# Ledger of designs, part 53: peptides against a protein of PDB entry 1IK9

Target 1, 211 residues: chain A of PDB entry 1IK9
Amino acid sequence: MERKISRIHLVSEPSITHFLQVSWEKTLESGFVITLTDGHSAWTGTVSESEISQEADDMAMEKGKYVGELRKALLSGAGPADVYTFNFSKESCYFFFEKNLKDVSFRLGSFNLEKVENPAEVIRELICYCLDTIAENQAKNEHLQKENERLLRDWNDVQGRFEKCVSAKEALETDLYKRFILVLNEKKTKIRSLHNKLLNAAQEREKDIKQ
Target 2, 207 residues: chain A of PDB entry 1IK9 as posed
Amino acid sequence: MERKISRIHLVSEPSITHFLQVSWEKTLESGFVITLTDGHSAWTGTVSESEISQEADDMAMEKGKYVGELRKALLSADVYTFNFSKESAYFFFEKNLKDVSFRLGSFNLEKVENPAEVIRELIAYALDTIAENQAKNEHLQKENERLLRDWNDVQGRFEKAVSAKEALETDLYKRFILVLNEKKTKIRSLHNKLLNAAQEREKDIKQ
Target 3, 195 residues: chain B of PDB entry 1IK9 as posed
Amino acid sequence: MERKISRIHLVSEPSITHFLQVSWEKTLESGFVITLTDGHSAWTGTVSESEISQEADDMAMEKGKYVGELRKALLSVYTFNFSKESAYFFFEKNLKDVSFRLGSFNLEKVENPAEVIRELIAYALDTIAENQAKNEHLQKENERLLRDWNDVQGRFEKAVSAKEALETDLYKRFILVLNEKKTKIRSLHNKLLNA

## One batch from the design tools (peptide; aimed at target 1 F180 I181, target 1 (a further copy) K190)

Design b2_p20_8 (made by RFdiffusion4)
Pose (drawn by RFdiffusion4):
Structure b2_p20_8 (pose): chain A 207 residues (1-76, 81-211), chain B 195 residues (1-76, 83-201), chain P 20 residues (1-20)
Amino acid sequence: as target 2 above (207 residues)
Amino acid sequence: as target 3 above (195 residues)
Amino acid sequence: EEEIEELEEEFEEKEKELEE
């Protein structure tokens, strides 16, 4: 059981703002209840599933395509106009295309006997919605703060692992260099003794 | 300018639900407007910064402690009474085995209730709209942080596993280069023996 | 031979880096 409360402007009353409340079960296609209120009175109407299928036929439209138009228009490049007569309780709306507009929907609403009850329920629904949302935003704020920390934690764990690696790498190389260079000293020594022994042989050949 | 709209029940009409709307600037301490509505009529009252502090004196409470009680009672066990004939509004606090008048306001019936009711409904719809947008922004950030975390965690897994492969990998190379030095040393030594 | 020459160059570079 869903609903949407939208504000709308009627052509015959651009000064005051009205409110449109549409409620259904699962889908608009199965039918819906529509209520119009100016904050004092309320007018209500119902549209059955069969009435929707028929209207779609009379409009030469694919049924789902027609319901799509109803969603854009009633549940808030697509320009829509709304009219209402308090004298007749007739409510209709048109889609305004280029130089060509057409009747998209018409409802004979009935003035409600208990406007206050309807208005109170509407406000109550809105306040409940505001409430459910805040609870959700709070739950997400906490999850947000938890992740900001869980990242900073592991980020530090990362920097430490890297810094530990660099310290270990240089430590290993330092030991290596010492051993390798000690050998180099022996090589140079041996190499030079050899040279010396070559220069001594060379001197015996020459004298 | 901030506001809070609370649903309440009056002692003289537990059947119907009323709505209490409280509005202010910065803090209730500087005064506030309170509006009571049943969806048909509406009653309003203004409470100045001067009256509030005055009340804090009659009670001998710090203006802060007194405003604190109002926040708990008016912005949402608290009991509410209203007489449509006198427009007098008062509320009490109920503790274990006692109750006491906590405050009151002389409200005045509003001339155009529909205007007030329309503005109240409009505010609620805007609030719903804003809150739904924030729920999206925070929902995405929750996603970005989730991804960013997996990234770094992966970097950590890779980094730690590297530090553990380092000693073994570097020691092999060192053996290789070292064995080359020794071979040279042996050759040299062998040459020297030649001579 | 070529692998050993490359490793010698690496450890010469590291020697110079540790002198600096």

Design b2_p20_8_s1 (made by RFdiffusion4, then SolubleMPNN; from b2_p20_8 with E1M E5K E13K L18F E20A)
Fold by OpenDDE base, seed 1:
Structure b2_p20_8_s1 (fold): chain B 211 residues (1-211), chain C 211 residues (1-211), chain A 20 residues (1-20)
Amino acid sequence: as target 1 above (211 residues)
Amino acid sequence: as target 1 above (211 residues)
Amino acid sequence: MEEIKELEEEFEKKEKEFEA
């Protein structure tokens, strides 16, 4: 089961933060349970897949788009701009929400909630879920931090090896050329010496023919 | 201000999860505010630095060690083993906690709490803090995840460059030696040719002297 | 033969750069 808790403000009680818990199995489209609390009282309702489909049809909205709006309204809480307005009557237990556009506001959905007999149990469970979520997120953060530190070390190690390889390649090239020049110069000197010996021998032969 | 919320079970109400909020400025040693709630009622007390010091002295415990035990008891919640036992009387508003060792249990501390008149406000604020902490931890997780993905890409890029550098170094060495051998062999051939010419010239001269 | 001549010229260039 997936769950999201959000802060909302009710039009009737704008000074009191309310909490909207939505819980569902796999997809919000398949239906959800909604729970509202003010930290003292709690109210719960269930919305079926058929009710979601009917509301989309009644609004003449494509179901995927409607579910997308439900997700934004019910799971985002007080988003940055007052795009969604929440209304609840404690007397009738009627909850409804509107999407506010620049030129028009329209009702996006409504639910009949039921007052919970033991709100403290709902509130405790909600706090427990928050604490569990915090612990899970902290464990994930610690894991990611350790992986980050590992990856940074590994990167530095490879970078250092790469720089050493570059330097070693340049040094190798320079050393090989120097060694080759020495050997080549020895052979060039030997060639020059042999040429001079041949020239001298030819000159001596020309002298011997001339007597 | 730092804050920690923990789940505890009271000896008097073992079936009801209670929440212990501890808040402090910079260090727990400088004093703290403690709030207990069952999701319906709330109780608050303040513990001063002087009370912490006095309790450490009364226990004949080194202050740093005592603060370390306070931190474990009050901030860890239900740790894995029932190392800490929590007691609270709703009538007297007296809270005390014990450390359970294998052979002995001892009182680690006690506080007089005061019943909060508006527990819903305390509970709402507590839930708000949990939701804020979840959001902050999620943002940190997303950041760390993106950094890990970046570091992994950067590692792969450097690793690939390193492997190319190694291969290029080996190829360079092989190529340079092949080229050097070709040039050296040309010079060796020229030396051999010149030696043979010198030998032939010497043999012709020896024939001319015998002729 | 041309590649060997180019290499000899490259070596002679590097030899001159080393004597400079």
Scores: peptide ipSAE 0.014, ipTM 0.826, DockQ to the pose 0.852
OpenDDE base, seeds 2, 3, 4, 5: peptide ipSAE 0.013, 0.017, 0.006, 0.016; ipTM 0.826, 0.823, 0.820, 0.824; seeds 2, 3, 4, 5 fail the geometry check

Design b2_p20_8_s2 (made by RFdiffusion4, then SolubleMPNN; from b2_p20_8 with E1S E5K E6K E13K L18F)
Fold by OpenDDE base, seed 2:
Structure b2_p20_8_s2 (fold): chain B 211 residues (1-211), chain C 211 residues (1-211), chain A 20 residues (1-20)
Amino acid sequence: as target 1 above (211 residues)
Amino acid sequence: as target 1 above (211 residues)
Amino acid sequence: SEEIKKLEEEFEKKEKEFEE
């Protein structure tokens, strides 16, 4: 089961933050449980897949698009844009919400809720879920932090090895060229010496022919 | 102000999860506010720096060690080890907690609480704080995840460059040696040719002298 | 460093083979 708790404001009680819990299996399209609380009272309702399909049909909206709007309204919390208005009557236990567009407001959905007999249990369970979620997220954050520190070390190690490899390649090239120049200069000196000997021998022979 | 909410069990109500909120400025040593709730009722008390000092003195415990024990008891939540036992009387509003060691249990601290007139407001604020903490931790988690993915890419990029640098160093060396051998072989061939010319010239001169 | 040293040794060996 997946769960999302969001903070909402009711049109009837704009000064009192309410909390909307939605619980579902895999997708909202298959139905969901909705729970509303003000921290003193709680109200719960179950919405079936058939009700969601009927509301989509009544709205003449494609079901996937309708479920997408339900997801935005019910799971996003108080988005900054006041795009969704929530209404609840404690007397009728009727919950409905509207989508507010620039030129059009329309009812997106409505649910009949029932007052919970033991609101304290629902509130305690909701706080427990929040604390469990905090603990899980903290553990995940600590894991990711340690992994980032590991990856940063590994990156620095490879970067340092890479810089050493670049320097070693340049040093190797320089050394090899220096050695090659020395050996080539020796061979050039030997060739020059042999040429001079050959020239001298030829000059001596030319002198011997000229007597 | 720092805040920690933890789940506790009272000896008097072991089947009902209670929530202990502690709020403080920088350090618990400077005093703190404690709030207890069962999701229906709430109780609050303020503990001063002087009370903490007095309790440390009464226990004959070094103040820093005592504050360290308070931190473990009040901020860790239900640690798995049942090392701390919490007691509260709703009639007297007296809250006390004990440290349970293998051979010794002792009272670690005690607070007089006052029943909150509007528990729903305290509960709503507590839930708001939990939701805000979840949102902050989620944002931090997403940031760390993106940073982790960045560091992994950067590591792979440098690793690939390093491997290419190693291969390029080996290839450079092999190429330089091959070129050097070719040039040296040319010089050796030229030296051999010059030596043969010198030998032939010397042999011809020796023939001319014998002739 | 060991690879560089091995390469230096191979170079010296080839230099000697070229003097001979």
Scores: peptide ipSAE 0.018, ipTM 0.822, DockQ to the pose 0.094
OpenDDE base, seeds 1, 3, 4, 5: peptide ipSAE 0.016, 0.016, 0.013, 0.017; ipTM 0.817, 0.818, 0.820, 0.817; seeds 1, 3, 4 fail the geometry check

Design b2_p20_8_s3 (made by RFdiffusion4, then SolubleMPNN; from b2_p20_8, 8 letters changed)
Fold by OpenDDE base, seed 4:
Parts: structure tokens; sequence; C-alpha cells
Structure b2_p20_8_s3 (fold): chain B 211 residues (1-211), chain C 211 residues (1-211), chain A 20 residues (1-20)
């Protein structure tokens, strides 16, 4: 089961932060359980896949688009843009929410809730879920932090090896050229010496022919 | 202000999860506010630095060690080892907690709490703090994840450059050796040719002298 | 032979650069 808790402000009680819990299996489209609390009382309702489909049809909206709007309204809360407004009557237990566009507000959905007999149990379970989520997120953060520190060390290690490789390549090239120049110059000197000996021998032979 | 919320089990009500909130400024040693709730009622007390010092003295414990035990008891909850037990009387509003060692239990501290007139406000604020903590931890998690992905890309990039540098070094060395061997062999061939010409010239001169 | 000559010329050029 997936769950999301959001803060909402009810139009009727804007000074009192309410909490909207939505719980579902795999996808919100398949239905969900909605719970509202003010920290003293709680109200719960179950919304079926058929109700979601009917509301989408009544709105003349494609089901996937409607579910996308439900997800934004119910799981993100009224985001900082107050695009979604929430209404609840404690008397009728009727919950409805609207999407506010620039010039038009429209009802996105409505649910009949039931007052919970033991709201403290629902509140305790909600707080437990929050604390569990905090602990899980802390564990993930500690893991990611350790991974980041590892990756940084590994990066520094290979960077240092790379720089050493570059320097070693340049040094090798320079050393090879120096060594080959020396050997080549020695051979050039030997060739020059042998040519001079040949010239001298030819000159001596020309002198011997001239007696 | 720093804050920690923990689940605790009261010895008197082990079936009902309670929540212990501790709030403090900079260090727990300077005093703290303790709040207990069952999701319906709430109780709050303030503990001063002088009370902490007095409790440490009464226990014949060094203050830093005592504060260290308070931190374990009050901020970690009863860890999985149930080393700390919590007691609360709703009638007297007396809260006390014990450290359980193998053969000895001792009272670690006791506080007089006051029943909160509006427990729903305290509960709402507690849930708000949990939700804020979740959001902050999620943002940290997303940041660390993006950093992790960046560091991995950077590592792969420099690793690929390093491998190319190694291969290029080996290729360069091989190419230079091949080129220099060719030049060197040409010079060796020229030297051998010149030596043969010198030997032939010497043999011809020796024939001319015998002639 | 021409490739060897070109390598010798490149080598002589590098030798001149090394003597500067």
Amino acid sequence: as target 1 above (211 residues)
Amino acid sequence: as target 1 above (211 residues)
Amino acid sequence: SEEIKKLEEEFEKKEEEFKK
C-alpha cells in the first residue's frame, strides 16, 4: 500500500491546519482511502475505481487526465499556487475539492466520509507513518552520502592516475627522441668518417699511378 | 530550536503508542521542553539546566555522562534493546523513566508535566514538524542523488580518458620504435656498404703493388 | 626509401629544434 499525507486548509476553517491522508494500491486509479484529521477528530472514506471512472465521465474528462488531477490535488496538497481548494462539512461529512483556474473554478471531486470512532488511533498511526518515513529517508540519505564520498575518492584516484599517465607519456616521448637522436648522430658520424676514408684512398691511388 | 520526536511505550499502557517530543536550544544540557501525547491528550513540561544539574548530582553522576544518558533515553526512544522504560501517571502528570541494566534498574529522571488544554494544536504542530522533516529529507535525498549521478558520470569520463591515455602511450611507443628501427637499419646498411667499398679499394691497391 | 627520407628529415628538424 502506498500512502501520502499532506497539509490542507479547509475553506471553512482556514486557521486550522488539516491533514489529508490518501492510501492506495499501486495506482490511484484503482481506488483509494481518504482520511481527514484536525488532530482531534478524523474522518475516512473509501473511493472505488468505479467512482473515479464515474466522476471522470461526469466531468467529460479522460480518465488518465482526471487521475492526474486527483494526484495533484490529493497527493501534493494545495501546492504553493493554491490551485486546489478543499471543503469539508463536519455535519454532512461531505468532502469536496475544486480546481481554481484564472477565471473558472470547477469541482474536481467529492467524497462522503465517515467520522472515525477512535480518532486517536488514526492519528497515532499517521504519526507512526511519518516517523517511519523520516527514518527510511535518513537511512537513504546516509547511504547516498557514503556513496558520494566513495565516488569522490574514486574520482580523485583515477584523476591522479590520468595525470600521471599524461606526464609519463610526454616523458617517454621526450626520452625516446633523445635516445634515437644520439644513436642516429653516431651513425651519421660513422658514415661521414667512412666517406672521408674512401676519398683519401682514391686520392692515394691516383698519386701512385702518377711515377 | 532543535527537536526530536520518538515513539515510546508506557509501562501502564503498553498497547498504545505514545509520542515523546523533546525540544531544546543547541544542547540538551541547557534544558528542554518535553511533550507527551497519545494522539488525543497531550502533556508538556519544561526542564531547566538547574534541574538537569540537580538530577545528575542526586544520581552521583558526572553531568556530561548524565546528559548522554538523557540523550539516549529521550531522543532515541527506547531503542530496540528496551534499555529505557517510560512511566507516566495521567492523574499526577508525573513522568519518569528508568534505565534497565542486566541486574539493576535505576531511575534516570522524572518530570512533572502539565496537561495541555488544546491537545489538537500540539498534535497538529507535531504532524507539521514531521511533514516538514520529510520534505527536507526528500530534498536532501534528491540533491544527493543528483550529486551521485554527477560524480558517477565524472568518474566514467576520467576513466575513459585514462584508458585512452594508456592506449595512446603504448601506440606512440610502438610507432616511435618502428620508425627509428627503419632509419637505424638504413644507416647500418650504408655503413656496411661503405666498409665493403673500403675493403675492395684496399684489395685493388694490393694487386696493383704486386703488379 | 622516400618514407625513410621523410622520417630522416623530420628527425633532422627535431634535432635542430633540440639544438636551439
Scores: peptide ipSAE 0.017, ipTM 0.822, DockQ to the pose 0.791
OpenDDE base, seeds 1, 2, 3, 5: peptide ipSAE 0.015, 0.015, 0.014, 0.014; ipTM 0.822, 0.821, 0.819, 0.820; seeds 1, 3, 5 fail the geometry check

Design b2_p20_8_s4 (made by RFdiffusion4, then SolubleMPNN; from b2_p20_8, 7 letters changed)
Fold by OpenDDE base, seed 5:
Structure b2_p20_8_s4 (fold): chain B 211 residues (1-211), chain C 211 residues (1-211), chain A 20 residues (1-20)
Amino acid sequence: as target 1 above (211 residues)
Amino acid sequence: as target 1 above (211 residues)
Amino acid sequence: DEEIKKLEEEFEKLEKEFEA
């Protein structure tokens, strides 16, 4: 089961932060449970897939688009741009919300809620869920931090090996050229020596012919 | 101001999860505010630095060690090993907690709390803090995830450069050896040619002397 | 012939020293 808690402001009680909990299985489209609380009282309602489909049809909206709007309204929390307005009557237990566009506001949905007899249990469970979520997110943060530290070490190790490889390549090139020049110069010296011997032999033969 | 919320079980109400909030400035040693709630009622007390010092003295415990025990008891939450037992009387508003060791249990501290007149405000603020903490931790997780993905890309890039450098070193060595052998063989051929010319010149001179 | 053979042996040694 998936769950989201958001803080909202009701038009009727703008000074009192309310909490909107939505719980569902896999998809919001399959239905959900909505719970509203002010920290003292709680109200809950179940919205079926058929009710969601009916609301979409009544709005002449494609179901996937409508569910997308429900997700934004009910799961986003109070985004800074009051795009969604929430209304609740404690007397009728009627909850409705509006989407405020630039030039037009329209009702997106409405739910009949029921007052919870034991709101303290709902509030305690809500706080437990928040604390569990904090603990899970902290554990995930610690894991990601340790992984980042590992990746940074691995990067430094490979970078150091790369720099050593570059230096070793340059050193190898320099060494091979030095060795090559030495051998080449030895062979050049031997060639020069043999040419001089050949020239001397030719000069001696020319002397022997001249007698 | 630093704050921690923990779930605890009271000995008097073991079936009802309670929430223990502790708020302090920089160090728990400088004093703290403790708030207890069951999701319906709330109780708050302020503990001064002087009271903490007095409790440490009454226990004949070094202050730093005592504050260390307070931090474990009041900030850890319900750890699995019921090392700390919490007691509260709603009638007297007296809160005390015990440390349970293998062979000995002892009272670690006690506080007089006052019943909050508007518990809903305290509960709403507590839920707000939990939701803010969840949002902050989610933002940190997203940041760490993006950094992890960056570090992994950077590692792959350097690893690929390193592998190319290794291959380029081997290729350079092979190429330099091939070129060296070619030039060396040319010089060997030239030396052989000069030796043959020298031998021929010597044989011709020997013919001219016989002639 | 002996001088040529010595030069060939020196070249073979240098080739081996380069391969090591």
Scores: peptide ipSAE 0.018, ipTM 0.826, DockQ to the pose 0.106
OpenDDE base, seeds 1, 2, 3, 4: peptide ipSAE 0.015, 0.015, 0.019, 0.015; ipTM 0.828, 0.828, 0.828, 0.828; seeds 1, 3, 4 fail the geometry check

## One batch from the design tools (peptide; aimed at target 1 Y177, target 1 (a further copy) K187)

Design b2_p21_1 (made by RFdiffusion4)
Pose (drawn by RFdiffusion4):
Structure b2_p21_1 (pose): chain A 207 residues (1-76, 81-211), chain B 195 residues (1-76, 83-201), chain P 21 residues (1-21)
Amino acid sequence: as target 2 above (207 residues)
Amino acid sequence: as target 3 above (195 residues)
Amino acid sequence: FFEESEEEIEEMEEEYEEALE
């Protein structure tokens, strides 16, 4: 059981703002209840599933394509106009294309006996919605703060692991260098002794 | 300018639900407007910064402590009474075994209730709209942070596993280079023996 | 450092060859 409450402007009353409340079960295609209110009175109408299928045929439209038009128009490049007569309770709306507009929907609404009850329920639904949302935004705010910390935590754990690696690498190399260089001292020493021995043999060959 | 719309029940009509709308700028302390509506009629009242502090005196409460009680009672066990004939509105606090009048307002019937009701409904729809948008922004951030975390966690896994492969990998190379020095040393020594 | 030590060894070998020559 879903609903959408939208504000709309009627051509015959561009001054005041009206409200449109559409409610259905699962899909618009199965039928819907529509209510119009100016904050004082309310007019209501119903559209059955069969009435929707028929209207789509009379409009030469694929049924799902027709329901799509109803969704854009009633549930808030597509320009729509709305008209209402308090004297007849007739409510219709047209889609305005280029130089060509057409009747998209028509409803004979009935003035409601208990406008206040309808208006109170509508406001009540809106307040409940505002409430459910806040609870959700609070749940997400906390999840947000948890992740901001869980990142900072592991980020630090990362920097430490890297810094530990660098300290260990340089530490190992330092030891290596010492040992390697000690050997080099031996090589240089041996190499030079050899040379010396070669110059000594040379001197014997020459004298 | 902020506002809070609460659903309440009046003692003299537990059947019907009323709506209490309280609006202010910055803090209730500087005055506020309170509106009561049953969806048909509406009653309004203005409470100045002067009147509020005046009430804080008659009670001998710090203007802060007193405003605090109003916030709890008006912005949502608190009891509410309203007489459509006198337009007098008062509310009380109910504790264990006692109750007491907490405050009152002389409201006045509004000339154009439909206008007030329309503005109230409009505000609610805007609020729903802004809240749904924020739910999206925070939803995406929750996603970005989730991804960013997995990234770094992966970097950490890779980094720690590297630090543990370092001693073994570097020591092999050191053996290799070291064995080369030794070979040279031997060959030199052998040559010296030649001579 | 590794390469430099190898080169130093190579240069010392070359000088020793030249001293001979």

Design b2_p21_1_s1 (made by RFdiffusion4, then SolubleMPNN; from b2_p21_1, 8 letters changed)
Fold by OpenDDE base, seed 2:
Structure b2_p21_1_s1 (fold): chain B 211 residues (1-211), chain C 211 residues (1-211), chain A 21 residues (1-21)
Amino acid sequence: as target 1 above (211 residues)
Amino acid sequence: as target 1 above (211 residues)
Amino acid sequence: MVEEEEKEFEEMEEELKKALE
């Protein structure tokens, strides 16, 4: 089961933060349980897939688009201010919400809730869920931090090896060329010496023929 | 101000999860505010630095060690089961906690609390803090995840460059050696040819002298 | 002379080989 808790303001009680919990299985389209609390009282209702389909049909909205709007309204937490208006009557237990656009406001949905007999249990469970979520997120953060530190070390190690490899390649190239030049110059000197000896021998022979 | 919320079980109400909030400035040693709630009622007390010092003295415990024990008891959340026992009287508003060791149980501290007149406000604020903490931790998680993905990409890029550098170094060494051998062999051939010409010239001269 | 030059070339090839090892 997936769950989202958000804070909302009711038109009837704008000074009191309310908490809206939505619980669902896999997709919000399959239906959900909605719970509202003010920290003293709680109200719960169940919305079926058929009710979601009916509301979409009544609005002449494509179901996927309607569910997308429900998701934004009910799961976004502190969405952009004033985009959604939440209304609840504690007397009738009727909850409805409106989408406010620049030129058009319309009711997005409505739910009949029931007052919870033991609101303290619902509130305790809600706080437990928040604490569990904090602990899970903290454990994930610590894991990601350690992994990040590992990856940074590994990156530094490879970077250092890479820089050494580049330097070693340049040094190797320079050394090999220097050695090659030394040997080549030695052989060039030998070739020159042999040519001079050959020239001298030819000149001596030409002198000996001229007698 | 720093804050920690933990779930505890009271000896008087073991079936009902209670929530213990501790709020402090920089260090718990400077004093703290403690709030207890069951999701319906709330109780709050203030513990001063002088009270902490007095409790440490009464226990004949070094203050830093005592504060360390307070931190474990009050801030650890779900610490190891049974290490700390929490007691609260709703009638007297007296809160005390014990450290249970294998051979010794002792009272670690006690606080006088006051019943909060508007527990719903305390509960709402506590839930708000939990939701804020969730949002902050989620943002940190998303940041760390993105950074982790970045570091992994950067590592792969450097690793790939390093491997290419190693291969290029080996290829350079092999290529330079091959080129050197080719040039060297050319010079060897030239030296051999010049020696042969010199030998032939010497032999012809020796024939001409015999002639 | 030719044998000495060939030996010098072989020594240089060995030195180069060792420098590449």
Scores: peptide ipSAE 0.023, ipTM 0.825, DockQ to the pose 0.082
OpenDDE base, seeds 1, 3, 4, 5: peptide ipSAE 0.024, 0.022, 0.023, 0.021; ipTM 0.825, 0.824, 0.824, 0.823; seeds 1, 3, 5 fail the geometry check

Design b2_p21_1_s2 (made by RFdiffusion4, then SolubleMPNN; from b2_p21_1, 9 letters changed)
Fold by OpenDDE base, seed 4:
Structure b2_p21_1_s2 (fold): chain B 211 residues (1-211), chain C 211 residues (1-211), chain A 21 residues (1-21)
Amino acid sequence: as target 1 above (211 residues)
Amino acid sequence: as target 1 above (211 residues)
Amino acid sequence: MVEEEEKEFKEMEEELKNALE
């Protein structure tokens, strides 16, 4: 089961933070359980897939788009843009929410909730879920931090090896060229010397033929 | 202000999870506010630095060690080892906790709490803090994940450059060696040819003298 | 003379080889 808790402000009670919990199995489209609390009382309702489909049809909205709007309204909390307005009557236990566009507000959905007999249990379970989520996220953070530190070390190690490889390549190339130039020059000198000896020998032989 | 919320089980009410909130400014040693809730009622007390010092003295414990035990008891929750036992009387509003060692339990501390008039406000604020902590941890997780992905890419890039550098070094070395061997062999052949010509010229001259 | 030059050439080849190793 997936769950999301968000803070909401009710139009009727804007001075007190309410908490909206939504719980679902796999997709919000398949239905969900909605719970509202003010930290003293709690109200819960179950919304079926058929109700979601009916609301989408009543709105003349494609079901996937409607579910997308439900996800934004119910799971993201009213983001800082107050695009979603929440209303609840404690008397009727009727919960409804609206999407506010520039010049048009429209009802996105409505649910009948039931007052919970033991709100403290619901609140305790909600706090437990929050604490569990904190612990899980802290463990993930610690893991990611350790991986980050590992990757940074590994990067530095490879970078250092790379720099050494570049320097070694340049040094090798320079050394090889120097050595080969020396050898070539020595061989050129020997060839020149041998040519001169051959020329001299030929000149001497020409002198010996001339008595 | 720093804060920690933990789940605890009261000896008197082991079937219901309670929540223990501890709030402090910089160090727990400087004093703290303790809040207990069951999701319906709440109780709060303030513990001063002087009270902490007095409790340490009464226990004949070094203050730093005592504060270390308080931190474990009050902030870590009773870890899975149930080393700390919590007791609370709703009638007296007296909260005390014990450290359980193998064969010895001792009282680690005690606090007078006061029943909160508006527990819903305390509970709402507690849930808000949990949700804020979740959001902060999620943002940290997302940041660390992005950094991890960046570092992995950077590592792969440097590794690929390093491998190319190694291969290029080996290829360069091999190419240079081949080229220089060819040149050397050409020079060797020329030198050998010139030496043979010199030897032949010397032999012919020796024949001409015998003639 | 020829043997000395062949020896020098071998020494140079070895130096070259050792420089590449």
Scores: peptide ipSAE 0.024, ipTM 0.824, DockQ to the pose 0.047
OpenDDE base, seeds 1, 2, 3, 5: peptide ipSAE 0.022, 0.023, 0.022, 0.023; ipTM 0.825, 0.825, 0.823, 0.824; seed 3 fails the geometry check

